Peptides against a protein of PDB entry 5H65. Designs and how they scored, part 46

Target 1, 294 residues: chain A of PDB entry 5H65
Amino acid sequence: QYLERTPLCAILKQKAPQQYRIRAKLRSYKPRRLFQSVKLHCPKCHLLQEVPHEGDLDIIFQDGATKTPDVKLQNTSLYDSKIWTTKNQKGRKVAVHFVKNNGILPLSNECLLLIEGGTLSEICKLSNKFNSVIPVRSGHEDLELLDLSAPFLIQGTIHHYGCKQCSSLRSIQNLNSLVDKTSWIPSSVAEALGIVPLQYVFVMTFTLDDGTGVLEAYLMDSDKFFQIPASEVLMDDDLQKSVDMIMDMFCPPGIKIDAYPWLECFIKSYNVTNGTDNQICYQIFDTTVAEDVI

## One batch from the design tools (peptide; aimed at target 1 V203 V272)

Design b2_p16_3_s1 (made by RFdiffusion4, then SolubleMPNN; from b2_p16_3, 8 letters changed)
Fold by OpenDDE base, seed 5:
Structure b2_p16_3_s1 (fold): chain B 294 residues (1-294), chain A 16 residues (1-16)
Amino acid sequence: as target 1 above (294 residues)
Amino acid sequence: SEEEKKSLLEYASKLS
């Protein structure tokens, strides 16, 4: 669909909802710090959540490590279990369950590990050697997901989270429903375990100015706007630098707005009711920033 | 292999 470019002064006079193509300068944006702009979004209840910090996860896994793995739940048709006792002063018992595919243990790059009692550091290191890791605990009759406040699945440096509000957790044996136990697709794992997966999104507010008017536009995007996945940016310094460079390009520090580059994007207007006050808001959509050199 | 699994677990535990 083609949309003719509309000046901001004209948009500001129109009723919502409508879609527009605009050309404007990015006067300012918030939040200024990248880590504050990355959040988790539930596609079902639409709540936005903060991505747990490393310190938060440390606490969760530390608490999990205080529970002793149940020996009755080891070595099932689904997985082979090994118990590892750490050599540190705490002498923690870590249970690692290796999920089998049709009774056969897959190669490391295809194997899913279920881990009881591991620290965040240990789990992350193992996830770099084995394709997939699920933090678990011993339930009454089966292994269960440890905590939805922590990742339900770790693949390399990517942490997959589930919605605590919308999920109805099922025990680990429900992974048996997966025909292929070598390709652990996050959505398939989530479905088997009754998890509603959360989506990483960039959340920002842009102040746009085209010389005729000024408006604020909301950005909620997972991977299109920057052509960088929000799910990977927090764990990759190079990706973080790339996003920062893009934002600095559109909002160069220390110079006047007259020298700013033009940003072309699509925005949609929508109505928001706040008590008795009706407000029109704007959201950026279907937009990819160009890799232009000023 | 089983030996690889053990080695990986040992490595991980040392990083704690």
Scores: peptide ipSAE 0.083, ipTM 0.808, DockQ to the pose 0.014
OpenDDE base, seeds 1, 2, 3, 4: peptide ipSAE 0.037, 0.036, 0.035, 0.074; ipTM 0.759, 0.741, 0.728, 0.803

Design b2_p16_3_s2 (made by RFdiffusion4, then SolubleMPNN; from b2_p16_3, 7 letters changed)
Fold by OpenDDE base, seed 5:
Structure b2_p16_3_s2 (fold): chain B 294 residues (1-294), chain A 16 residues (1-16)
Amino acid sequence: as target 1 above (294 residues)
Amino acid sequence: SMEERQSLLEAASKLS
């Protein structure tokens, strides 16, 4: 879609909703810390959530580790089970269930593990050795997902989360509906278990200035703006560095705005009502800045 | 299959 460039002073006088192409300098942005700008977004209810901290996950998995695996739920047609009893920590029992493909255990790099009673550290260790890990608990008649406050699926360093509001959880045996039990695509796993997967997004507020006016624009983007996936950035130092470099390029510290590079982007205006106060807000869309950096 | 199972169990034994 082609749009003519519009100066900010003109945009600020117009009614919403409208779409614009602009050329402006990034005067400032918030939050300044990358970790604070990465959120989880539900595509259904549109709720924004914080990415859980390590400490939050520790608590959840510690609580789960206090529960004893149900022997009746071990070794089904779907999975083979192994139980470990820790020597310390009051003899904690950990159950690992190896999901089979048509009754056959797949290779470790293709295998889905269901872990019951594991700590965050133990789960992370397993996720580094196996394809996928799902934290589970013993339900009344089947294994169930442990808690949507924790990842429903861990693949390497990637944590996949689900929406508590929109999900209607189903038991683990519903994984039988998956024809291919080796690839473990997150969306397929989520569908089988009744989970609405959350999306990692960058959430920032940009203050844009083109010399004619100043406006704030909201950014919510998963992987287009920086050409870097929000789902991977928190676990990859190089990706973090890249984002920082991009932001420093457009908004260099210690330098006057007159020397800032120009940023071209698309923004859309929309109406927001807060009580009796009606205001126009702006959101960045369909914009990629990474191409301008290299 | 048994060989693979043994390999998986060995890998999973290193939990803590």
Scores: peptide ipSAE 0.050, ipTM 0.782, DockQ to the pose 0.012
OpenDDE base, seeds 1, 2, 3, 4: peptide ipSAE 0.048, 0.048, 0.046, 0.046; ipTM 0.794, 0.784, 0.784, 0.783; seed 1 fails the geometry check

Design b2_p16_3_s3 (made by RFdiffusion4, then SolubleMPNN; from b2_p16_3, 8 letters changed)
Fold by OpenDDE base, seed 5:
Structure b2_p16_3_s3 (fold): chain B 294 residues (1-294), chain A 16 residues (1-16)
Amino acid sequence: as target 1 above (294 residues)
Amino acid sequence: SMQELKELQAYASKLS
């Protein structure tokens, strides 16, 4: 629906909730570092979580590698298994399970791998050759997802995470319920394994100034604002540069605000109760700013 | 196929 442009001074006097169209300059924003602005969001419990660092994943996979693959769980109707022993002094056991489609091993670009005891480096190399990789461990009766603190599915450079709070994990044999065992759609895999997938989102706070007033607006967006997926930006230097260029365009360093470009966007107001204090907050929605940059 | 499995397994062996 069409909205007339409203000056910030007028918005600041009105009760929430309401929607507005505004034209303002981006005086400042936080956080300044891109990595700090990318979070994981649960669509059910609405928790915001940090994206695990590479070092965090290294620890998780190192811990997983201390467990020996169970021979009884190898070579089922769902997958064919191969075991390797590393040549280093530790002699680590690594199990790779190749998931079959109706008893037939698919091509590498259609094949899902289940890996036990792999390092992050090894898993990443495999994900570049095969369709998908799931880190797993040997359970009591079946293979199980290794840890929801790590990705439940890795496709290329994209790490798919699940919510620990909302997920009720099921064993790997539940992948049998998938009719198509070649495309490995993340949502389908998540559903089969009882996982509530998390969503990558940009989370930022903008200080907006139109000369009549100043307000802070919250941004939580997955791919519309920058026209760049939050799920890919951390693993792609070019995408990171693009986001930085966009932010530098609207908030150029070393330049006075009088020379800043105007930003047109939609904001919605909402009430937040903090104890006895009722505060009105603002959130950016349905806004794209990358048209002139991309 | 079994031959394809062997090829894929051979590739995986490079990583360990």
Scores: peptide ipSAE 0.045, ipTM 0.750, DockQ to the pose 0.012
OpenDDE base, seeds 1, 2, 3, 4: peptide ipSAE 0.031, 0.044, 0.034, 0.042; ipTM 0.729, 0.760, 0.744, 0.744

Design b2_p16_3_s4 (made by RFdiffusion4, then SolubleMPNN; from b2_p16_3, 6 letters changed)
Fold by OpenDDE base, seed 3:
Structure b2_p16_3_s4 (fold): chain B 294 residues (1-294), chain A 16 residues (1-16)
Amino acid sequence: as target 1 above (294 residues)
Amino acid sequence: SMQERQELLKEASKLS
């Protein structure tokens, strides 16, 4: 798309909705802390959710660990099951189900584990050794996803979440519909289980100033703006540093705005009604700033 | 295979 550059003062006078190309300085942004800017977004209902903290997950998995795996659900055509009993005083039972591909167990790096009764620590350890891990529980007739408040799929350090509102969960046996049971594509797993996957997004508010005017623009982006996936940034120190460097470049602390670099971006205006109040808001779109970083 | 199963079990047995 081609748009002429428009000064902010002109934009502020126009009705919404419209799209603009702008050149402005990033006066400030919020939130300042990176981990606070990473959210989960549903592409269907568009609700934003907080990324669960480890403490939240600990509670969920601890609760799950209080349940005893159902022996009747072990060792199906889809998976082979193994039960471990912890040697602690509680004697916690952990069931691990190894998903087979056409009746054959794949290599660990291609294998999906279904785990019931595992702690977060145990699940994380397993996720580093196996392709994927799904926390599950014993349902009435089949294994079921443990809880959508926890990841439905863990691949390495990546936690995949589903929308509670939009998902209609199906039992684990629906994984049989997947032809490829080695790569475990998150979207495919989600589809099989009736899950609407949530998207990691950077959510920020930019205060933009081009010398003619000032406006706030909303940023909700998964991987385009920074050219860094929001899904990976929380678990990667280098990626976090990169984002911080980018933000420091455009909005350097302790420096006057006159010395700030110019930011080229696209923004769109839209109307927001809050009761009797009608406002025009702005959102950044189709913008990549990482290319400006040498 | 039995060998593959044993390998998977070995990896999974490293639970905390």
Scores: peptide ipSAE 0.063, ipTM 0.792, DockQ to the pose 0.012
OpenDDE base, seeds 1, 2, 4, 5: peptide ipSAE 0.057, 0.053, 0.058, 0.052; ipTM 0.789, 0.790, 0.788, 0.786

Design b2_p16_4 (made by RFdiffusion4)
Pose (drawn by RFdiffusion4):
Structure b2_p16_4 (pose): chain A 289 residues (1-273, 279-294), chain P 16 residues (1-16)
Amino acid sequence: QYLERTPLCAILKQKAPQQYRIRAKLRSYKPRRLFQSVKLHCPKCHLLQEVPHEGDLDIIFQDGATKTPDVKLQNTSLYDSKIWTTKNQKGRKVAVHFVKNNGILPLSNECLLLIEGGTLSEICKLSNKFNSVIPVRSGHEDLELLDLSAPFLIQGTIHHYGCKQCSSLRSIQNLNSLVDKTSWIPSSVAEALGIVPLQYVFVMTFTLDDGTGVLEAYLMDSDKFFQIPASEVLMDDDLQKSVDMIMDMFCPPGIKIDAYPWLECFIKSYNVTQICYQIFDTTVAEDVI
Amino acid sequence: STETQQSLHDFIESQK
């Protein structure tokens, strides 16, 4: 009834901060390599970070495999422990600690594992069969998180990361403070270990063109615009294909802008200290499947 | 919100 759209030339003449409903074509976008759009964002210090690569994580987990699990930290009231020996793996030993709920191991889909000396591949397989996995190492007096460079929790396809600057790391026995040992809410796990969780976000720069003007608008969201979770996309091939197809739909490579579909959206202007623009309250996924 | 927007801007500009 009252759906109207503001041309871009009118927006460029106005001061910030304001909000606009617009319709424009996606002339171009960055990043050209879409995997680079997935960033980690700390809600406490507002710092943006790259997600560690497989090679980065492999280095951490292999380095963890050189250390011997300490027998003094095995079989507590919090967890049962099991050590596996290996062959042709530089004498590697793998410790898996099964976390108990009131002195009883829960079902595998509710059971959290702590693992010393495991590979990324093994941790991912364990994450499928169990509730979740925390990479750990034998500290002086207690099990401790392996490294904040690696995920503090792997749950399903989500690798949860914490902020190195904002976190004050606590040892594993502090998991006793969790209300139960079956729900394993990631924020609750992070709080018990003194970790400030990072948030996954898609970060992209859109160049919008409606024929009256041209404008750069940022995309920064976790799951609204694509209806694809940023937290899952790097570990899910189908979600990656969906992002590829949506961006190919709005901005196909090689063909002209005349043939592109229109992008209906809101944008908000703001002062940085020049005026920048950002997409908000917008989803392409409701009308596109 | 403002700090987030500034950090996002600085990050994007640094990638250019």

Design b2_p16_4_s1 (made by RFdiffusion4, then SolubleMPNN; from b2_p16_4, 10 letters changed)
Fold by OpenDDE base, seed 3:
Structure b2_p16_4_s1 (fold): chain B 294 residues (1-294), chain A 16 residues (1-16)
Amino acid sequence: as target 1 above (294 residues)
Amino acid sequence: EQQLQQSLAQYVQSQQ
């Protein structure tokens, strides 16, 4: 819909909820570091979470590596299993299960691996050679997802996470419900395993100033604002540079705000209850700033 | 929508 441009001073006087078109300068933004702005969002319960750090994953996989794969769960109609014993680390057992498509092993670029006892490094190496990797553990009757604190699916450099609150995990054999066992679409895998997938989002606070007033507006966006997927930016140096370039363009360091470019965007106001206090918050929506940049 | 907005605001305010 068409909205006339409204000065910030007028917006600040109005009750919520409302939608506005604005033209303002980006005085500042938080957080300053890109990796801090990328979060995980549940589309169901709307909980926001931090993206796990490498160190967090190392611990999870190290713990998983202390468990011995159950021999009874190896080599099913769904997958062929191979076991390795490391010479070091007290003879760590690593199980790799190669998921079959209709009883046939697919090509590596189409193959899903289920891994027991793998380290993060080993998993990452395998994810570069195969289509996807799922960290698993031996359950009582079937393989199960290792931990929702770790990715439920790794595709190349992309880590897919699930919501602990909203997911009701099902065993690995539920992957049999997938007709196509070659593409391994994350949403399909998640559905089969009872996982509510989390969405990567940029979460930032913009301080906007149009000379008539100043307000803070939240940005929560997955791929529209920067035209860069939040899911990929952490693993791609070029994308990181691109985002940094965009932010530096709108909020250049070392110069006065008078020289900043104008940002045109849409914001919506809404009421929020914070304890006993009611406040009006603002959120950027339906805005793309990078069309002329990338 | 309101739940999302509430969650976002609470999260941001808790982090900043």
Scores: peptide ipSAE 0.477, ipTM 0.924, DockQ to the pose 0.898
OpenDDE base, seeds 1, 2, 4, 5: peptide ipSAE 0.475, 0.477, 0.476, 0.475; ipTM 0.924, 0.923, 0.923, 0.923

Design b2_p16_4_s2 (made by RFdiffusion4, then SolubleMPNN; from b2_p16_4, 8 letters changed)
Fold by OpenDDE base, seed 2:
Structure b2_p16_4_s2 (fold): chain B 294 residues (1-294), chain A 16 residues (1-16)
Amino acid sequence: as target 1 above (294 residues)
Amino acid sequence: EQQLQQSLHEYVESQR
């Protein structure tokens, strides 16, 4: 929809909620580090949380590796199982379950692995060779997802996470409900397992200045603003460089703000509660800046 | 949307 451009000084005087088209300079932004701007968001409960770090995952998988795979749960109609015993690490047992498609073992590029007792390193190696990996543990009657604090699905370098608050986990055998057991679409896997998938989002605060006024606006965006998916940026150096270049273009270090380029964007105002006080906040929406760069 | 906006605000402020 068409909106007339409104100066920030006028916006700052108005009550919320309203939508505006603005032209402003990006005086500054937070956080400054790209890695700190990528978060996980639940589309249902709207909880925001940090993306787990490698160290966090190491701990989770180490703890999982202390449990011995249940022999009774191996080799079902859904999957074929193979067990490894490590020479070191006190004879750690690792179970890999190869999910079958209609009783047939798929090719590696179509195969989903269920891994039990694997380390992060081992899981990462497998995710590069097979379509997908799900970290699991032996439950009472079936394999179960290991921990929602870890990815429920790993595809290549992409880690898919689920919401602990909104998910009602179901056992691994529920993967039988999937008609397509070759592509392993994350949303389909999540649905089968009762998982509410989290979304990767950029969360940033922009300080905008058009010469008439200054305001802070939040950016919460998955793939529109930079035309780069937040889900892929952490594991792709080229994408990281692209985002950095965009931010440096709009907010170049060591240069006076007078020389900054103008940013055209949409912002919406809204009311929030801060304890007993109400305040107006602003959020960037429906804005793509990459078109000006590409 | 209101819930999202509130959550976003609280999260950002908590990170300051």
Scores: peptide ipSAE 0.495, ipTM 0.934, DockQ to the pose 0.907
OpenDDE base, seeds 1, 3, 4, 5: peptide ipSAE 0.476, 0.489, 0.477, 0.479; ipTM 0.928, 0.932, 0.929, 0.930

Design b2_p16_4_s3 (made by RFdiffusion4, then SolubleMPNN; from b2_p16_4, 9 letters changed)
Fold by OpenDDE base, seed 3:
Structure b2_p16_4_s3 (fold): chain B 294 residues (1-294), chain A 16 residues (1-16)
Amino acid sequence: as target 1 above (294 residues)
Amino acid sequence: DLELWRSLHEYVESQR
């Protein structure tokens, strides 16, 4: 669908909802820090939440490590279990369950680990050597996901999170429903375990100025706007630099706005009602900066 | 300690 360019001054006078194509300069944006701009979004309940910090995860895994793995849940048809006892005076017990494919242990790069009592550091190290890791705990009759406040699946450096509100957790044996136990697709794992996966999204507010008016537009995007996945950016310095470069290009520090590049983008207006107050808001959609910079 | 976990994996591998 073709949309003609509409000046901001005209848009500001119109009722919502409508879609527009605009050409404007990015006067400013918030938040300024990339880390603060990356959130987790539920596609079902639409709640936004912060990506947990390392410290938060440390606490969760530390708490998990206080529990002793249940011996009766070890070595099932689904997984082979090994127990490791730390050499420290506390004697922490760690259970590692190696998920089998049709009764056979796969190669390390295809193997899913279920871990009880592991630290974040240990889990991260293991996720670099194996296909993926799921932090688990001993439930009543089966292993269960440890905590949705922590990743339900760690693959390499990517942490996959689930929505606490929308998920109805199932026991780990439900992984048996997966025909292919080598690729461990996050969505498939989530489905098997009753998890609604959260999406990493860039969340920013852009102040746009085309000389006729000023408009604030909301950006919530996973990978289209920057052509960089929000799910990977926090763990990749090069990707972070790329995003920073893009933002610096649109908002170069120490330079007047007159020298800023023009941004072409699509925005949609929508109504927000808070009690008696009715406000029109704007959201950027279907926009890629690499293609829209003029 | 990654080396410790490697030992566990190696043990499992030996049981294939």
Scores: peptide ipSAE 0.472, ipTM 0.937, DockQ to the pose 0.011
OpenDDE base, seeds 1, 2, 4, 5: peptide ipSAE 0.460, 0.455, 0.469, 0.424; ipTM 0.935, 0.933, 0.937, 0.924

Design b2_p16_4_s4 (made by RFdiffusion4, then SolubleMPNN; from b2_p16_4, 10 letters changed)
Fold by OpenDDE base, seed 2:
Structure b2_p16_4_s4 (fold): chain B 294 residues (1-294), chain A 16 residues (1-16)
Amino acid sequence: as target 1 above (294 residues)
Amino acid sequence: EQELWRSLHEYVQSQL
């Protein structure tokens, strides 16, 4: 859509909701730490939550490792199972279920593993060798997802999470409904298991100044604004550096705002009610960062 | 465990 550029001073006087195209300088932003800016967002209930820390996952998987795999659930038409007894002091049993495609085990790069009793370290190692890993536990009649507080699917370094509020979990045998058991598309896996997948998003507040006025705009974006996926940034140092460089470019430390580059973006206004108070807020949308060098 | 991983790998390969 086409929108004429509107100065901030004019925007600040108008009622919401409206959409605007603006040209402004990024005076400041928060949070300043990149890792604090990456959240998980549910597209259905719109709740935001923190990305679980490694320590949180350790606890979940440690707890899972205390449960004994049910022998009755091993070796189905969907998967072949193998049990390992660890040699460490815990002597825990780890069950790995190798999901078959048309009754045949696929190549490792196409194979989905279901793991019971694995540690985070073990799961991470496996996810680098196989297509995907799903942490599971033995349910009453079938394998089930271990915990939605942990990833429901791990592919390489990408952890896919599901919404606890919106998901209605189904047992692992529902993976049988997938026609293709080699690509393991996260959305397809989620659908089969009754999971509403969470989206990684950058969440930031920008203070924008175009010389006519100042306003705060909320940014919630997955991959468009920076042209960097929020889902990958936490596990990639180079991507982190890139985001930091972009932010430093628009908001360089130790330099006066007069020298800042111009940021062109779209913002939408919306009403927020806090008790008896009604305020207008702004959100950045449909924007890829670009400098106005003209 | 490194040994666990090796065993997993060998098992998968043996089934292919």
Scores: peptide ipSAE 0.304, ipTM 0.892, DockQ to the pose 0.011
OpenDDE base, seeds 1, 3, 4, 5: peptide ipSAE 0.187, 0.151, 0.206, 0.191; ipTM 0.835, 0.824, 0.842, 0.836

Design b2_p16_5 (made by RFdiffusion4)
Pose (drawn by RFdiffusion4):
Structure b2_p16_5 (pose): chain A 289 residues (1-273, 279-294), chain P 16 residues (1-16)
Amino acid sequence: QYLERTPLCAILKQKAPQQYRIRAKLRSYKPRRLFQSVKLHCPKCHLLQEVPHEGDLDIIFQDGATKTPDVKLQNTSLYDSKIWTTKNQKGRKVAVHFVKNNGILPLSNECLLLIEGGTLSEICKLSNKFNSVIPVRSGHEDLELLDLSAPFLIQGTIHHYGCKQCSSLRSIQNLNSLVDKTSWIPSSVAEALGIVPLQYVFVMTFTLDDGTGVLEAYLMDSDKFFQIPASEVLMDDDLQKSVDMIMDMFCPPGIKIDAYPWLECFIKSYNVTQICYQIFDTTVAEDVI
Amino acid sequence: SQKEQQELQKMASELD
């Protein structure tokens, strides 16, 4: 009934901060390599970070495999422990600690594992069969998180990371403070270990063109615009293909802008200290499948 | 926040 659209030339003449409903074609976008759009964002210090690569994580987990699990930290009231020996793996020993709920191990899909000396591949397989996995190491008096450079919790396809600057790391026994040992809410796990969780976000720069003007608008969201979770996309081939197809739909490489579909969206202007623009309250996924 | 907006601008400018 009252659906009207503001041309870009009218927006460029106005001061910030304001909000606009627009309709424009995606002339171009960054990043050209779409995997680079997935960023980690700390809600406490607002710092943006790269997600660690497989090679980065392999280094951490292999380095963890050189350390021997400490027998003194095995079989507590919090967890049962089991050590596996290996062959042709530089004498590596793998410790898996099964976390109990009131002195009883829960079902595998509710059971959290703590693991010393495991590889990324093994941890990912364990995450399929069990509720979740925390990479750990034998500290002086208690089990401790392996490294904040690595995920503090792997749950399903989501690798949860914490902020190195904002976190004050606590040892594993502090998991006793969790209300139960079966739900394993990632924010609750992070609080018990003194970790400030990072948030996954898609970060992209869109160049919008409606024929009256041109404008750069940022995309920064976790799951609204694509209806694809940023927290899951780096570990899910189908979600990656969906992102590829949506961006190929709005901005196909090689063909002209005349043939592109229109992008209906809101944008908000704001002062940085120059005026910048950002997409908000917008999804392409509701009308596109 | 303003700091968040500045970090977003900085990261967006570094995008390839």

Design b2_p16_5_s1 (made by RFdiffusion4, then SolubleMPNN; from b2_p16_5, 9 letters changed)
Fold by OpenDDE base, seed 3:
Structure b2_p16_5_s1 (fold): chain B 294 residues (1-294), chain A 16 residues (1-16)
Amino acid sequence: as target 1 above (294 residues)
Amino acid sequence: SMEERQALDETASKLE
């Protein structure tokens, strides 16, 4: 694992794939907006997806709210159901299913809710009161996940998403396979439901300059680089501020690059073929910068 | 428990 520091000019002349340790200044980075740098990544098919915005979720849940819960699917051994009709002019049928642990309802902070017909606002409110929320719909024989375009699991302010390509959805009754129905570990829930969970990642392109050369390196990282989880940053102002501070430290606006701090990191080169064009690209890996900030 | 069920039901109903 030991790598000697290599100047960028030397790296740029070498064939891929290789790994390097470098010391360079962060000349620039993109995207500049933090929200644009957070993506969802599938660990299996490696597709990158945009994190759905509130407006996207509103549409999905609004559509779901037009569907009537099937009374035949209420009150199973797995869950107890509560149905109500909203008191607005149109009236919505909303079903909340409280998942039981060994036939016993757990405490609210340990309870998983399955929701039919809930709005985003209502779901968010519930997620603050209960352990977890899964948006569902009535299938033919069982409750089913509403839509993989929406979170399959909401815990507090964290939205867990699944890969549409790699997932083979199973019905809600498969949650019975979980031994622990109190902690609701996202990976366990995903496995039970046949979902390949997506990972929140920071996706950025760094332009690195060590005075000998300039190199663009790709960053795709979940929680190591900033020591801040990408899964939490979008909903936490303090974490956003921290990331911004880190980036401003390494790439301060309004000053010359000569005054920038040095960044030490690992990069790996790899070949990319775009039609007839063969390119060498670079990716940052196994690098933590937050330790230098504290 | 019955008490827990009632509490959960009441909580859910407040979403109206």
Scores: peptide ipSAE 0.218, ipTM 0.868, DockQ to the pose 0.012
OpenDDE base, seeds 1, 2, 4, 5: peptide ipSAE 0.133, 0.216, 0.150, 0.186; ipTM 0.837, 0.866, 0.848, 0.851

